Peptides against a protein of PDB entry 2Q3Z. Designs and how they scored, part 3

Target 1, 272 residues: chain A of PDB entry 2Q3Z
Amino acid sequence: YVLTQQGFIYQGSAKFIKNIPWNFGQFEDGILDICLILLDVNPKFLKNAGRDCSRRSSPVYVGRVVSGMVNCNDDQGVLLGRWDNNYGDGVSPMSWIGSVDILRRWKNHGCQRVKYGQCWVFAAVACTVLRCLGIPTRVVTNYNSAHDQNSNLLIEYFRNEFGEIQGDKSEMIWNFHCWVESWMTRPDLQPGYEGWQALDPTPQEKSEGTYCCGPVPVRAIKEGDLSTKYDAPFVFAEVNADVVDWIQQDDGSVHKSINRSLIVGLKISTKS
Target 2, 254 residues: chain A of PDB entry 2Q3Z as posed
Amino acid sequence: YVLTQQGFIYQGSAKFIKNIPWNFGQFQDGILDICLILLDVNPKFLKNAGRDCSRRSSPVYVGRVGSGMVNCNDDQGVLLGRWDNNYGDGVSPMSWIGSVDILRRWKNHGCQRVKYGQCWVFAAVACTVLRCLGIPTRVVTNYNSAHDSNLLIEYFRNSEMIWNFHCWVESWMTRPDLQPGYEGWQALDPTPQEKSEGTYCCGPVPVRAIKEGDLSTKYDAPFVFAEVNADVVDWIQKSINRSLIVGLKISTKS

## One batch from the design tools (peptide; made by RFdiffusion4, then SolubleMPNN)

Design b1_p8_2_s3 (from b1_p8_2, 4 letters changed)
Fold by OpenDDE base, seed 5:
Structure b1_p8_2_s3 (fold): chain B 272 residues (1-272), chain A 8 residues (1-8)
Amino acid sequence: as target 1 above (272 residues)
Amino acid sequence: DSDIVNEV
């Protein structure tokens, strides 16, 4: 995983799986240096350099920092996310073919955020950075991926009696979502949670005040252990949230739609 | 991810 520089990222939908080639390029000239810069501009370093540096021996710590720094939310991170199809003032997320150009642009412009990224771009850049830092990492695609904002493990849609969606559609299900899994030990947890850890650099929810996610043991997610660090409920919901369609009547009563057939979660891990 | 939004 650390040695592969080229791979594929899966996209599309559960019914129509697609992939794109991606150049991770973790061994290309200057990329390691850029990854180190990324660490040196993270908020924890700026707050206490000595403490931050002392913790960089921990893949858990580094993984969490990287998940936060790949997005530019809350910090001088790499990528600005955009999903509204208005990319004229930057580069369309769909135009990227590798992590190297993104990282070089970021560094060469004084760590100014690169426009723009979406989930697979965030994941791919994170994968590159983590691999550069010697952490075995792969990109993961989850189809019908849920974004749970209130940690109730439900994706709820409210409709009126005419079927019109009420309120904001903040919680959603993506056709697909990408994140990364990194191999590491978890000395901070009970034995048995070593192995693949999920990390999500796409800025979806704040974790401890920062748009970051993980690392959380994939095993914990599979077993439904939502108490384990970090962000287990969120990651669990991505792959296993229940979808509820509510019909709200004028009398205030709510009823579940009986025609809901959407199933959350179909995860594909890359072998790169 | 505009195309990623599931048509719900």
Scores: peptide ipSAE 0.035, ipTM 0.741, DockQ to the pose 0.214; fails the geometry check
Fold by OpenDDE base, seed 4:
Structure b1_p8_2_s3 (fold): chain B 272 residues (1-272), chain A 8 residues (1-8)
Amino acid sequence: as target 1 above (272 residues)
Amino acid sequence: DSDIVNEV
């Protein structure tokens, strides 16, 4: 995983799986230096450089920092996310073909956020950075991926009598979502949680005040251990959230609609 | 994620 510079990222939908080629480019000239800059501009370093540096020997710590720094939320991070199809003042997320150009643009513009990214772009850049730092990492695609905003492990929709969704549709199920899994030991956890750890650099929810996610053992998610740090409930919901569709009648009564066959979660890990 | 969200 550390040695592979070119690969594929899976996209599309569960019924129509697509892929794009991606150049991770972790060994290209200057990329490692950019990754080190990323660490040196992170909020923890700026707050206490000595403490931050002392913790960089921990893949757990570094992974969490990278998860936060790949997005520009809350810090001098790399990418600004946008999903509204209005990309005229930047680069469309769909236009990127590799991490190298993104990282170089970020560095060359004084660590100014790059416009724009979506999940696979965030994931791919995180993958590049983590690989540069010697952490085995792969991109993961999850189809029918849930975004749980209130940590109740439910995606809830409210509809009127005509079936029209009410509210802001803040909770959603993506046709696909991408994040990364990194291989590391977890000395901070009980034995048995070493191995693949999920990290999500897409700014979806705050974790301990920062838009970051993970690392959380893939095993913990699989076994339903939601007490395991970091962010187990959120990651669990991405792959296992239940969908509830409510119909509200004029009389104020609420009932569940007919269960749709929509199943949250179909995770595919890249082999390269 | 993408520009397309699955509506339930």
Scores: peptide ipSAE 0.032, ipTM 0.726, DockQ to the pose 0.184; fails the geometry check
Fold by OpenDDE base, seed 1:
Structure b1_p8_2_s3 (fold): chain B 272 residues (1-272), chain A 8 residues (1-8)
Amino acid sequence: as target 1 above (272 residues)
Amino acid sequence: DSDIVNEV
């Protein structure tokens, strides 16, 4: 989880699992320097360099910073996400074969955001950076991954009497989603929450005003401790959200559909 | 993330 530079990222669907080879390249020339630049351009450093530097010994702090800086939302982060198949003014997310080229492009263009990324690209770059900084990290793929936007642990769909989806599908379930898990102690929490911590660098929801997510103990998610920082409800929902289909009638009445169920969450950790 | 959003 620290020494491996070549690996695989799992993709596809629960029924049809795929993988792609990926060069994490955390030990390639210049990559560590780029990771240090990433820390030096983060908003917390720019606000108070001394305070930021004093906290860099904490993998909890660093993990949260990296989660925010891998995406370019709110800062001079690395990647711009795009999911609409319009990639002509950049590089298709599907074209990347490793983190090294992405990080070098970012640095060489004055820390300008790289176009484009999707979840596995965000996760892979975060994995590279965290490994460079000495934090054991792996990419995780979750199939049927939910995006809960209102923190109710539900993915709600509204349908008309004909079963057609109505309104904005803001909440969604991805066929797959990738994030990272990093190994660290949690002195900021109650005993027993050391070990793997989930971090999600894909810009999905704001956490304390920034598009970042985690670290949150994997154990807390498994045990349903939603009070655990950071972002336990969101990460819990990614793997455990319930899906509710609502049927709306012309009179405005709404009732739950009992005809469809979807199982959220099938997590696979990268082993290679 | 893929172009295939699971249509529940």
Scores: peptide ipSAE 0.035, ipTM 0.730, DockQ to the pose 0.179; fails the geometry check
Fold by OpenDDE base, seed 3:
Structure b1_p8_2_s3 (fold): chain B 272 residues (1-272), chain A 8 residues (1-8)
Amino acid sequence: as target 1 above (272 residues)
Amino acid sequence: DSDIVNEV
């Protein structure tokens, strides 16, 4: 989780699981220096360098900073996300084979955002950075992963009387989604929440005004403790949201239906 | 993640 530089990232779908090889490269020349630059350009450092530096001994603090800085939303972060299959002005997310090239490009272009990333790219870069900083980290993949955008633990579809989805889907279920889990103590929480913490660097929802997510104890998610810092409801929804159809009848009435054909969540973790 | 899980 710290020493392994080459590994695999799981992709595909729940029915057809596949993987890609990935070079994390946390010990390659100059990568640690780039990770330190990443910390030194984060908004908290720019606002108050002394305070930021004093908190860098906390993996909780650093994990949250890295989650925010791996994406370029709101800051001078590393990657710009794109999912519309139009990558002509950059590099296709599917073309990356490791974190090293991404980080070097970012640094060599004056910390300009790298085009483009998707979830596994964000997760992999975050994994590299966290490992560089001495935080045991692994990439995880969740199949049928929900994106809850209104914090109600539901994926909601609006349908007509014929069952056809109306309007644009704002909430969605990804075929797969990747994030990272990092091992750390949680002195800021009640006893028992040490261990694996979920962090999601893909810009999906804002946490305290910044596109970042976590750390949240995996145990808290499993036990349904949604009051636990940080972002427990969002991460819980990714792995366990219910799907609801709001069906409008011809008379204008609305019927709530639980969609039992869509099962959210099948999380697997990497060992290398 | 590039594809959305469909209801069907």
Scores: peptide ipSAE 0.028, ipTM 0.714, DockQ to the pose 0.168

Design b1_p8_2_s4 (from b1_p8_2, 3 letters changed)
Fold by OpenDDE base, seed 4:
Structure b1_p8_2_s4 (fold): chain B 272 residues (1-272), chain A 8 residues (1-8)
Amino acid sequence: as target 1 above (272 residues)
Amino acid sequence: SSDIVNEV
């Protein structure tokens, strides 16, 4: 989880699992230096360098910073996300084969955001950075992964009588989603929450005003302890959200769809 | 393949 530089990232769908090879490259020349630059340009360092540096001994703190800095939202972070298949002014997310080129591009262009990333790219870069910083980390893929935007632990779809989805479809279930899990103690929590911690660098929701997510104990998610920092409800929803599919008839009546067959969450943790 | 919304 620290020493492995090459691995696989799982993609596709629950029915058709795919994978791609990925070079994490945490020991390649200059990568550690880039990771240190990433820390030195984070908003907390810019606000109070002394305080930020004093907290870098905490993998909890560092993990949260990295989660925020891998995306370029709200800061000088590494990657800009894009999902609309218009990648002509950058690099297609599907073309990346490793973290090294991404990090080098970011640094070489004055810490300008790299175009473009999607979930597995964000996760893979975060994995590289965290491993560079000595934090055992693995990429995780979750199939039928929910994106809860209103913290109600529900993914709700509204349809007309013809089955057409109404509204902007803001809440959604990804065919797959990737994030990372990092191994750390949690002295900031009650005993028993040491171990794997989920971190999600894909900019989906703000946490305390910043597009970051975690760390949250995997145990807390498994046990349904939604009070556990950080971002337990959001991460819980990714793997456990209930899906409600509403059909509104012309008479104004609303019914749950009887044809619903979606099951949220099939998590695969990588070993290498 | 890109990340997309799962079919509902």
Scores: peptide ipSAE 0.034, ipTM 0.734, DockQ to the pose 0.196
Fold by OpenDDE base, seed 3:
Structure b1_p8_2_s4 (fold): chain B 272 residues (1-272), chain A 8 residues (1-8)
Amino acid sequence: as target 1 above (272 residues)
Amino acid sequence: SSDIVNEV
């Protein structure tokens, strides 16, 4: 997980799984230096360099910093996300074949955000950075991945009496979503939560005021322990959210209906 | 392939 430089990222849909090759390139020339620059421009370092540096021995701390810094939201992070198929003023997320070019562009342009990324690009860059820093990391793909915006573990749709969705979908289910899992001990938690930790660098929700996510023990998610830091409810919802339809009737009443046709979550981890 | 919302 630290030594592998080339791998595959799963994409597509649950019914039509596909993958792309990806060059993580954590050992290519200058990449480690760029990862160190990434740490040195993070908001916590800029606020208190001594405190930030003293905590860099903790993979929990570093993982959380990297999750925030891979996206450019709130900081001088690496990638700007875009999902509207309008990429003319940058590089299409679909054109990237590795993390190295992205990181080099970021550094060479004075830590200016690179346009553009989507989930697998964010995840792959995070994977590269974490591996560079000696943290065993893999990219994970979750099909039918939920984005819960109001922390209720539900994906909610509002529908008229004909079952038609009303208004813009605030909450959504991705055909697929990618994040990373990193191997680390969790001395900050009760015993038994060592192992794989989920980290999500795609800017979806704020955690403690910053667009970052995790680390949260994969075990905690599997066991439904939503009290564990960091961001257990959000990550749990990505893989386990229920879908609810709020159907407005002609008389103005609202009926709650569980959408049994939409099943959230099919997670695949990679070895490479 | 781009990230897209699943059809509901």
Scores: peptide ipSAE 0.033, ipTM 0.731, DockQ to the pose 0.194
Fold by OpenDDE base, seed 5:
Structure b1_p8_2_s4 (fold): chain B 272 residues (1-272), chain A 8 residues (1-8)
Amino acid sequence: as target 1 above (272 residues)
Amino acid sequence: SSDIVNEV
């Protein structure tokens, strides 16, 4: 998980699983230095360098920082996300074949955000950075992954009597979503939560004011311990949220639609 | 392409 530089990232859909090769390249020339730059431009360092540096021995702390810094939201992070298929002013997320070029571009352009990333790109770059920093990390793909924005563990669609979606569809289901899992102890938690920790660098929801997610023990998610920091409810919802279709009638009554076949969650963890 | 499950 630290030594392997080449791997695969799973994509597609639950019914049509595919993968792409990816060069993580954590040991290529200059990559470690770039990872250190990433730490040195993070908001916590800029606010208090001494405090930030003193905490870098904690993989929990570093993981959370990396989760936030891989995306460019709120900071001088690495990647700008885009999902609208308009990539002419940058590099299509689908064209990347490794993390090294992304990180080098970021650094060489004065830590300007790289255009563009989607979930697997964010995850892969995070994986590279964390591995560089000596944290065992793997990319994870979850099919039919839910994005819960209100922490109710539901993905809700509101429709009129004709079945037309009403209002802004803020919550959504991804055909697939990628994040990372990192191996670390959790001295900040009760005993038993050491092991794989989920981290999500794709900017989806703010955690404590920053677009970051985790680390949260995979065990906590499996056991439904939503009180466990960080961001357990969000990660739990990605893999366990229920989908509800609401039909609003003219009289204002709301009824659940009966026929929902979409099942949230099918997680694949890579061995490298 | 987008990661979004598109309704058809």
Scores: peptide ipSAE 0.034, ipTM 0.735, DockQ to the pose 0.177
Fold by OpenDDE base, seed 1:
Structure b1_p8_2_s4 (fold): chain B 272 residues (1-272), chain A 8 residues (1-8)
Amino acid sequence: as target 1 above (272 residues)
Amino acid sequence: SSDIVNEV
């Protein structure tokens, strides 16, 4: 979880699991320095350097900073996400083979955001950075992963009487989604929440005003403790959200469809 | 290979 520099990232679908090789390269030349630069350009450092530095001994604090800084939303973070298949002005997310090139490009271009990433790229870079900083970390893939935008633990689809999806599909279920889990103690929580903590660097929802997610104890998610910081409801929804398929009638009435269901969540870690 | 939104 710390020493492994090469590994695999799981992709595809629940029915057809795939993987790609990935070079995390946390011990390659210059990578530690780049990770330190990442910390030194984070908004909390820029706001109050002394306070930020005093908190860097906390893997909880560092994990949250890294989850925010791996994406370029709200800051000078590493990666710009894109999902529309228009990658001609950058590098296709599918072309990356490791974190090292991404981090070097970011640093060499004055901490300019690298184009482009998707979930596994975000997760892999976060994994590299966290490992580099001495935090045991693994990439996690969740198949049929839900993105809940309104914090109701539901993915809602609206259809007309002909079964056609109506409106925007703001809430979605990914065929797969990747994030990271890091091993740490949680002195900020009640006893028993030490161990694997979920962190999601893909910019999906804001947490306390920043596109970041976690850390949240995997145990809390498993036990349904949604009051646990950080972002337990969102992470819980990724793996446990219920899907509601609504049928809208001409009179405006809406009824739940009983004809369709989708099981959300099938989590696979790079290491068991 | 890319992230795909599933249809229910």
Scores: peptide ipSAE 0.033, ipTM 0.729, DockQ to the pose 0.194

Design b1_p8_3_s1 (from b1_p8_3, 3 letters changed)
Fold by OpenDDE base, seed 4:
Structure b1_p8_3_s1 (fold): chain B 272 residues (1-272), chain A 8 residues (1-8)
Amino acid sequence: as target 1 above (272 residues)
Amino acid sequence: PPQHPVSS
């Protein structure tokens, strides 16, 4: 979780699980220095360097900072996400084979955002950075991963009388989604929440005004303790959301139906 | 293949 530099990231779908090799490269030349630059350009450091530095002994604090800084939303972060198959002005997310080139490009271009990433790229870069900083970290893949946008633990589809989805289909289930889990104590929580903590660097929802997510104890998600900081409802929904269809009839009546054909969540954690 | 929404 700290020493391995090469591994696999799981992709594909629940029915057709795939993987790609990935070079995390946390011990390659200059990578630690780049990780330190990442910390030194984070908004909290820029606002109050002394306060930020004093908190860097906390893996909880550092993990949350890294989650925010791996994406370029709201800050000078590393990666710009894109999902529309238009990658001509950058690098296709599918072409990356490791974190090192991404981090070097970011640093070498004055901490300018690297184009482009998708979930596994964000997760892999976060994994590299956290490992560099001495935090045991692994990449996690979740198949049929829900993106709950309104914090109600549901994925809601609005349908006409023919069952056709209406609107922009903003709430969705990804075929797969990747994030990281990091091992740390949680002195900021009640006893029992030490261990693996979920962190999600893909910019999906804002947490306290910033595109970041976690850390949240994996135990809290497993036990359904949604009061546990950070972002327990969102992470819980990724793996446990129910799917609801709102079907409007031509007479204006609306029928609520549980969609049992869409089963959210199939999480796979890696050892390397 | 890239990430994409599942069909519903």
Scores: peptide ipSAE 0.474, ipTM 0.936, DockQ to the pose 0.536
Fold by OpenDDE base, seed 3:
Structure b1_p8_3_s1 (fold): chain B 272 residues (1-272), chain A 8 residues (1-8)
Amino acid sequence: as target 1 above (272 residues)
Amino acid sequence: PPQHPVSS
């Protein structure tokens, strides 16, 4: 998890699982230096360098910083996300084959955001950075991954009397979504939450005002302990959200229907 | 293949 420089990232859909090879390249020349630059341009360092540096011995702290810095939202982070198939002014997310080129481009252009990434690109870069910093990390793929926007653990669709979705979908289920899991102790939590911690660098929801997510114990998610920091409800929803249809009838009444056709969550972790 | 919303 620290020593492996090449691996695979799962993609596709639950029914048609695919993978791509990825060069994480955490030991390639200059990559560690770039990871250190990433830490030195983070908002917490810029606000109080001494405090930030004093906390870098904590993988919990570092993991959260990296989650925020891999995306360019709110800071001088690495990647700009884009999902609309308009990539002509940058690099298509599908063209990347490793983290090294992305990190080098970022650094060489004065820490200017790299265009463009999607979930697996964010996750892979985060994995590289965390491994560089000595934190055992793996990329995780979740099929039918929910994005809960209002923290109610539901994906809600509004439908007319004919069952047709009305308006733009605010909440959604991704065909797949990638994040990372990092191995660390959690001295900031009650005993028993050491081990794999979920971190999500894709800018989906703000956590404490910043587009970052985690670390949250995988055990907490599995056991349904949503009180654990950080961002347990959001990560829980990614893998366990229920889908609800709100069906408006012609008389103006609204019917709540549980959508049993959409099953959220099928998580796959990797050994490499 | 790109990441995309699941059809509902």
Scores: peptide ipSAE 0.485, ipTM 0.938, DockQ to the pose 0.535
Fold by OpenDDE base, seed 2:
Formats: C-alpha cells, structure tokens, sequence
Structure b1_p8_3_s1 (fold): chain B 272 residues (1-272), chain A 8 residues (1-8)
C-alpha cells in the first residue's frame, strides 16, 4: 500500500467489471516534492502556515487536506472534473495511464488545474499523494454508487402519474465511483475506529464548506455509526442508499415506493 | 470507459 507503484483500477459496471492498469509512481523523481507543494498551497497553509505544518503529523488532518486538494474546487488543487464528453481543450479523463504525468503537469504549469479528471483519476492521484506522504492507501471502486445530496440516505426520484421522472436528476447513481481508503488511527474518535478510512477526492458535496470527504472509518460505515466524523452519512449513502420513487397520483397524493430494481453499492477494494 | 449515471 506504500511500496507498490503499479496497480489496477476497477471500472465498468456491476454486470461488466473492467480494470485498467495505473502507474501510481509515488517513488518517481520529483513526485514527493510535488506532494509537498500540494500541501504548501492548501488554503489552511495559506491562512496559517505554522498551524497547518504543526498538524501534518496527523494522517487524519493530512488525509482531509489531500481530499480537498486533489480536486481544484475551492483552491489551487490538481484536477478539474468533467463528465460531458467535451474534452477538446484538455486531456480526456480516459487517456491517463498514471498519476505522475498529472502531478508533473500541475506543478509545471504553476499549480494550474489539470483538465480533465473523473472519479478514478481523482482517486488515483489521491492514492499517489497519500502514499508519498507515508499513508497506506488503496483505491476503492463502488458499483452503482449513489450521490446523495441532502444526507437523507436516499436517492429520490420524483415521478408523475405516468411514472415519468420529473425535475432535475442531480441526485443520482453512478455506474461506478472510485475513492480511496487509507490506514490510520483515529485518536479523535472513540476507541475501535482505527484501520481503513474512506476519503473521497471527487468533488461531489461540500464538507464544512470545501469539496472534500472523509476520513471516515470504514468500520463506522459498516456498523451504521453515522455520527462519526467526517461525512459518514454521505459515504454511507454511496454504498447503501435506498432508492425511492415519489409517485404522484391522479388525486394529487404522493405514493412512496422503494425501487428494488436499483441496487446501490458493490464495493471492491484493491489489494495493491 | 467513462463514469456515467445509471438510467432510472
């Protein structure tokens, strides 16, 4: 989880699982220096360098910073996400084969955001950075991954009397989604939550005002302890949200129906 | 393969 530089990232769909090779390259020349630059341009460092540096001994703190800095939302972060198939002014997310080129481009262009990433690109870059910083980290893929926007642990579709979806579809399920899990102790929590912690660098929802997510103990998610910081409800929903249809009837009443055709979550953790 | 929404 620290020493492996080459691995695989799982993609595709639950029915058709695929993988791509990926060069994490955490030991390649200059990569550690770039990771340190990433820390030195984070908003917390810019606000109070001494305080930020004093907290870098905490993998909890560093993990949260990296989660925010891998995306360029809110800061001078590494990657700009794009999902609309219009990549002509940059690099297609599908063309990347490793984290090294991305990080080098970011640094070489004055910490300008790299175009473009999608979930596995964000996750892979985060994995590289965290490994560089000595935090054991792996990429995780979740199929039929929910994006809950209102922390109610549901994916909600509104339908008319004919079953047609109404309104925006901002709350949704991805065919797959990637994030990372990092191994760390959690002295900031009650005993028993040491181990794998989920971190999600893909900009989906804001956490405490910043597009970042985690760390949250995988154990807490498994046990349904959603009171644990950080972002337990969101991460829980990614892997275990219920899908609900709100169906308007002819009389104006609304019927709640559990959509059993959409099963959220099938998590695969890499072993590299 | 790109990430995309699952059809409802």
Amino acid sequence: as target 1 above (272 residues)
Amino acid sequence: PPQHPVSS
Scores: peptide ipSAE 0.454, ipTM 0.933, DockQ to the pose 0.530
Fold by OpenDDE base, seed 1:
Structure b1_p8_3_s1 (fold): chain B 272 residues (1-272), chain A 8 residues (1-8)
Amino acid sequence: as target 1 above (272 residues)
Amino acid sequence: PPQHPVSS
């Protein structure tokens, strides 16, 4: 989780699991220096360098900073996400084979956002950075991964009387989604929440005003402790959301129906 | 393969 520089990232779908090789390269030349630059350009450092530096001994603090800085939302972060198949002005997310080239490009272009990433690219870069900083980290893949936008632990579809989805499909289930889990103690929480912590660097929802997510104890998610910082409801929903259909009738009445055909969550944790 | 929404 710290020493391995090459590994696999799981992709595909729940029915057809695939993987790709990935070079994390945390010990390659200059990569640690780039990770330190990433910390030095984060908004918290720019606001108060002394306070930021004093907190860098905390893997909780660093993990949260990294989750925000791997994406370029709100800051000078590393990657710009794109999912519309229009990648001609950059690099296709599917073309990356490792984190090293991404980080080097980011640094060499004055910390300009690298085009483009999707979830596994974000997760892989975060994994590299966290490993560089001495935090044991692994990439996690969740199949049928929910994106809950309103923090109600549901994926909601609005349908007409014929069962056809109406309007913009704001909430969704991804075929797969990747994030990272990092091993750390949680002195900021009640005892028992040490161990794997989920961090999600893909910009999905804002946490305390920034596109970042976690760390949240995997145990808290397992036990349904949604009060646990950070972002327990969102991460819980990724793996446990129920799907609800709101069926509108001609008279304006709405019927709530549980959609049992869509089962959210199948999490796979990697060894390397 | 890229991420995509699951058909509902």
Scores: peptide ipSAE 0.477, ipTM 0.937, DockQ to the pose 0.522

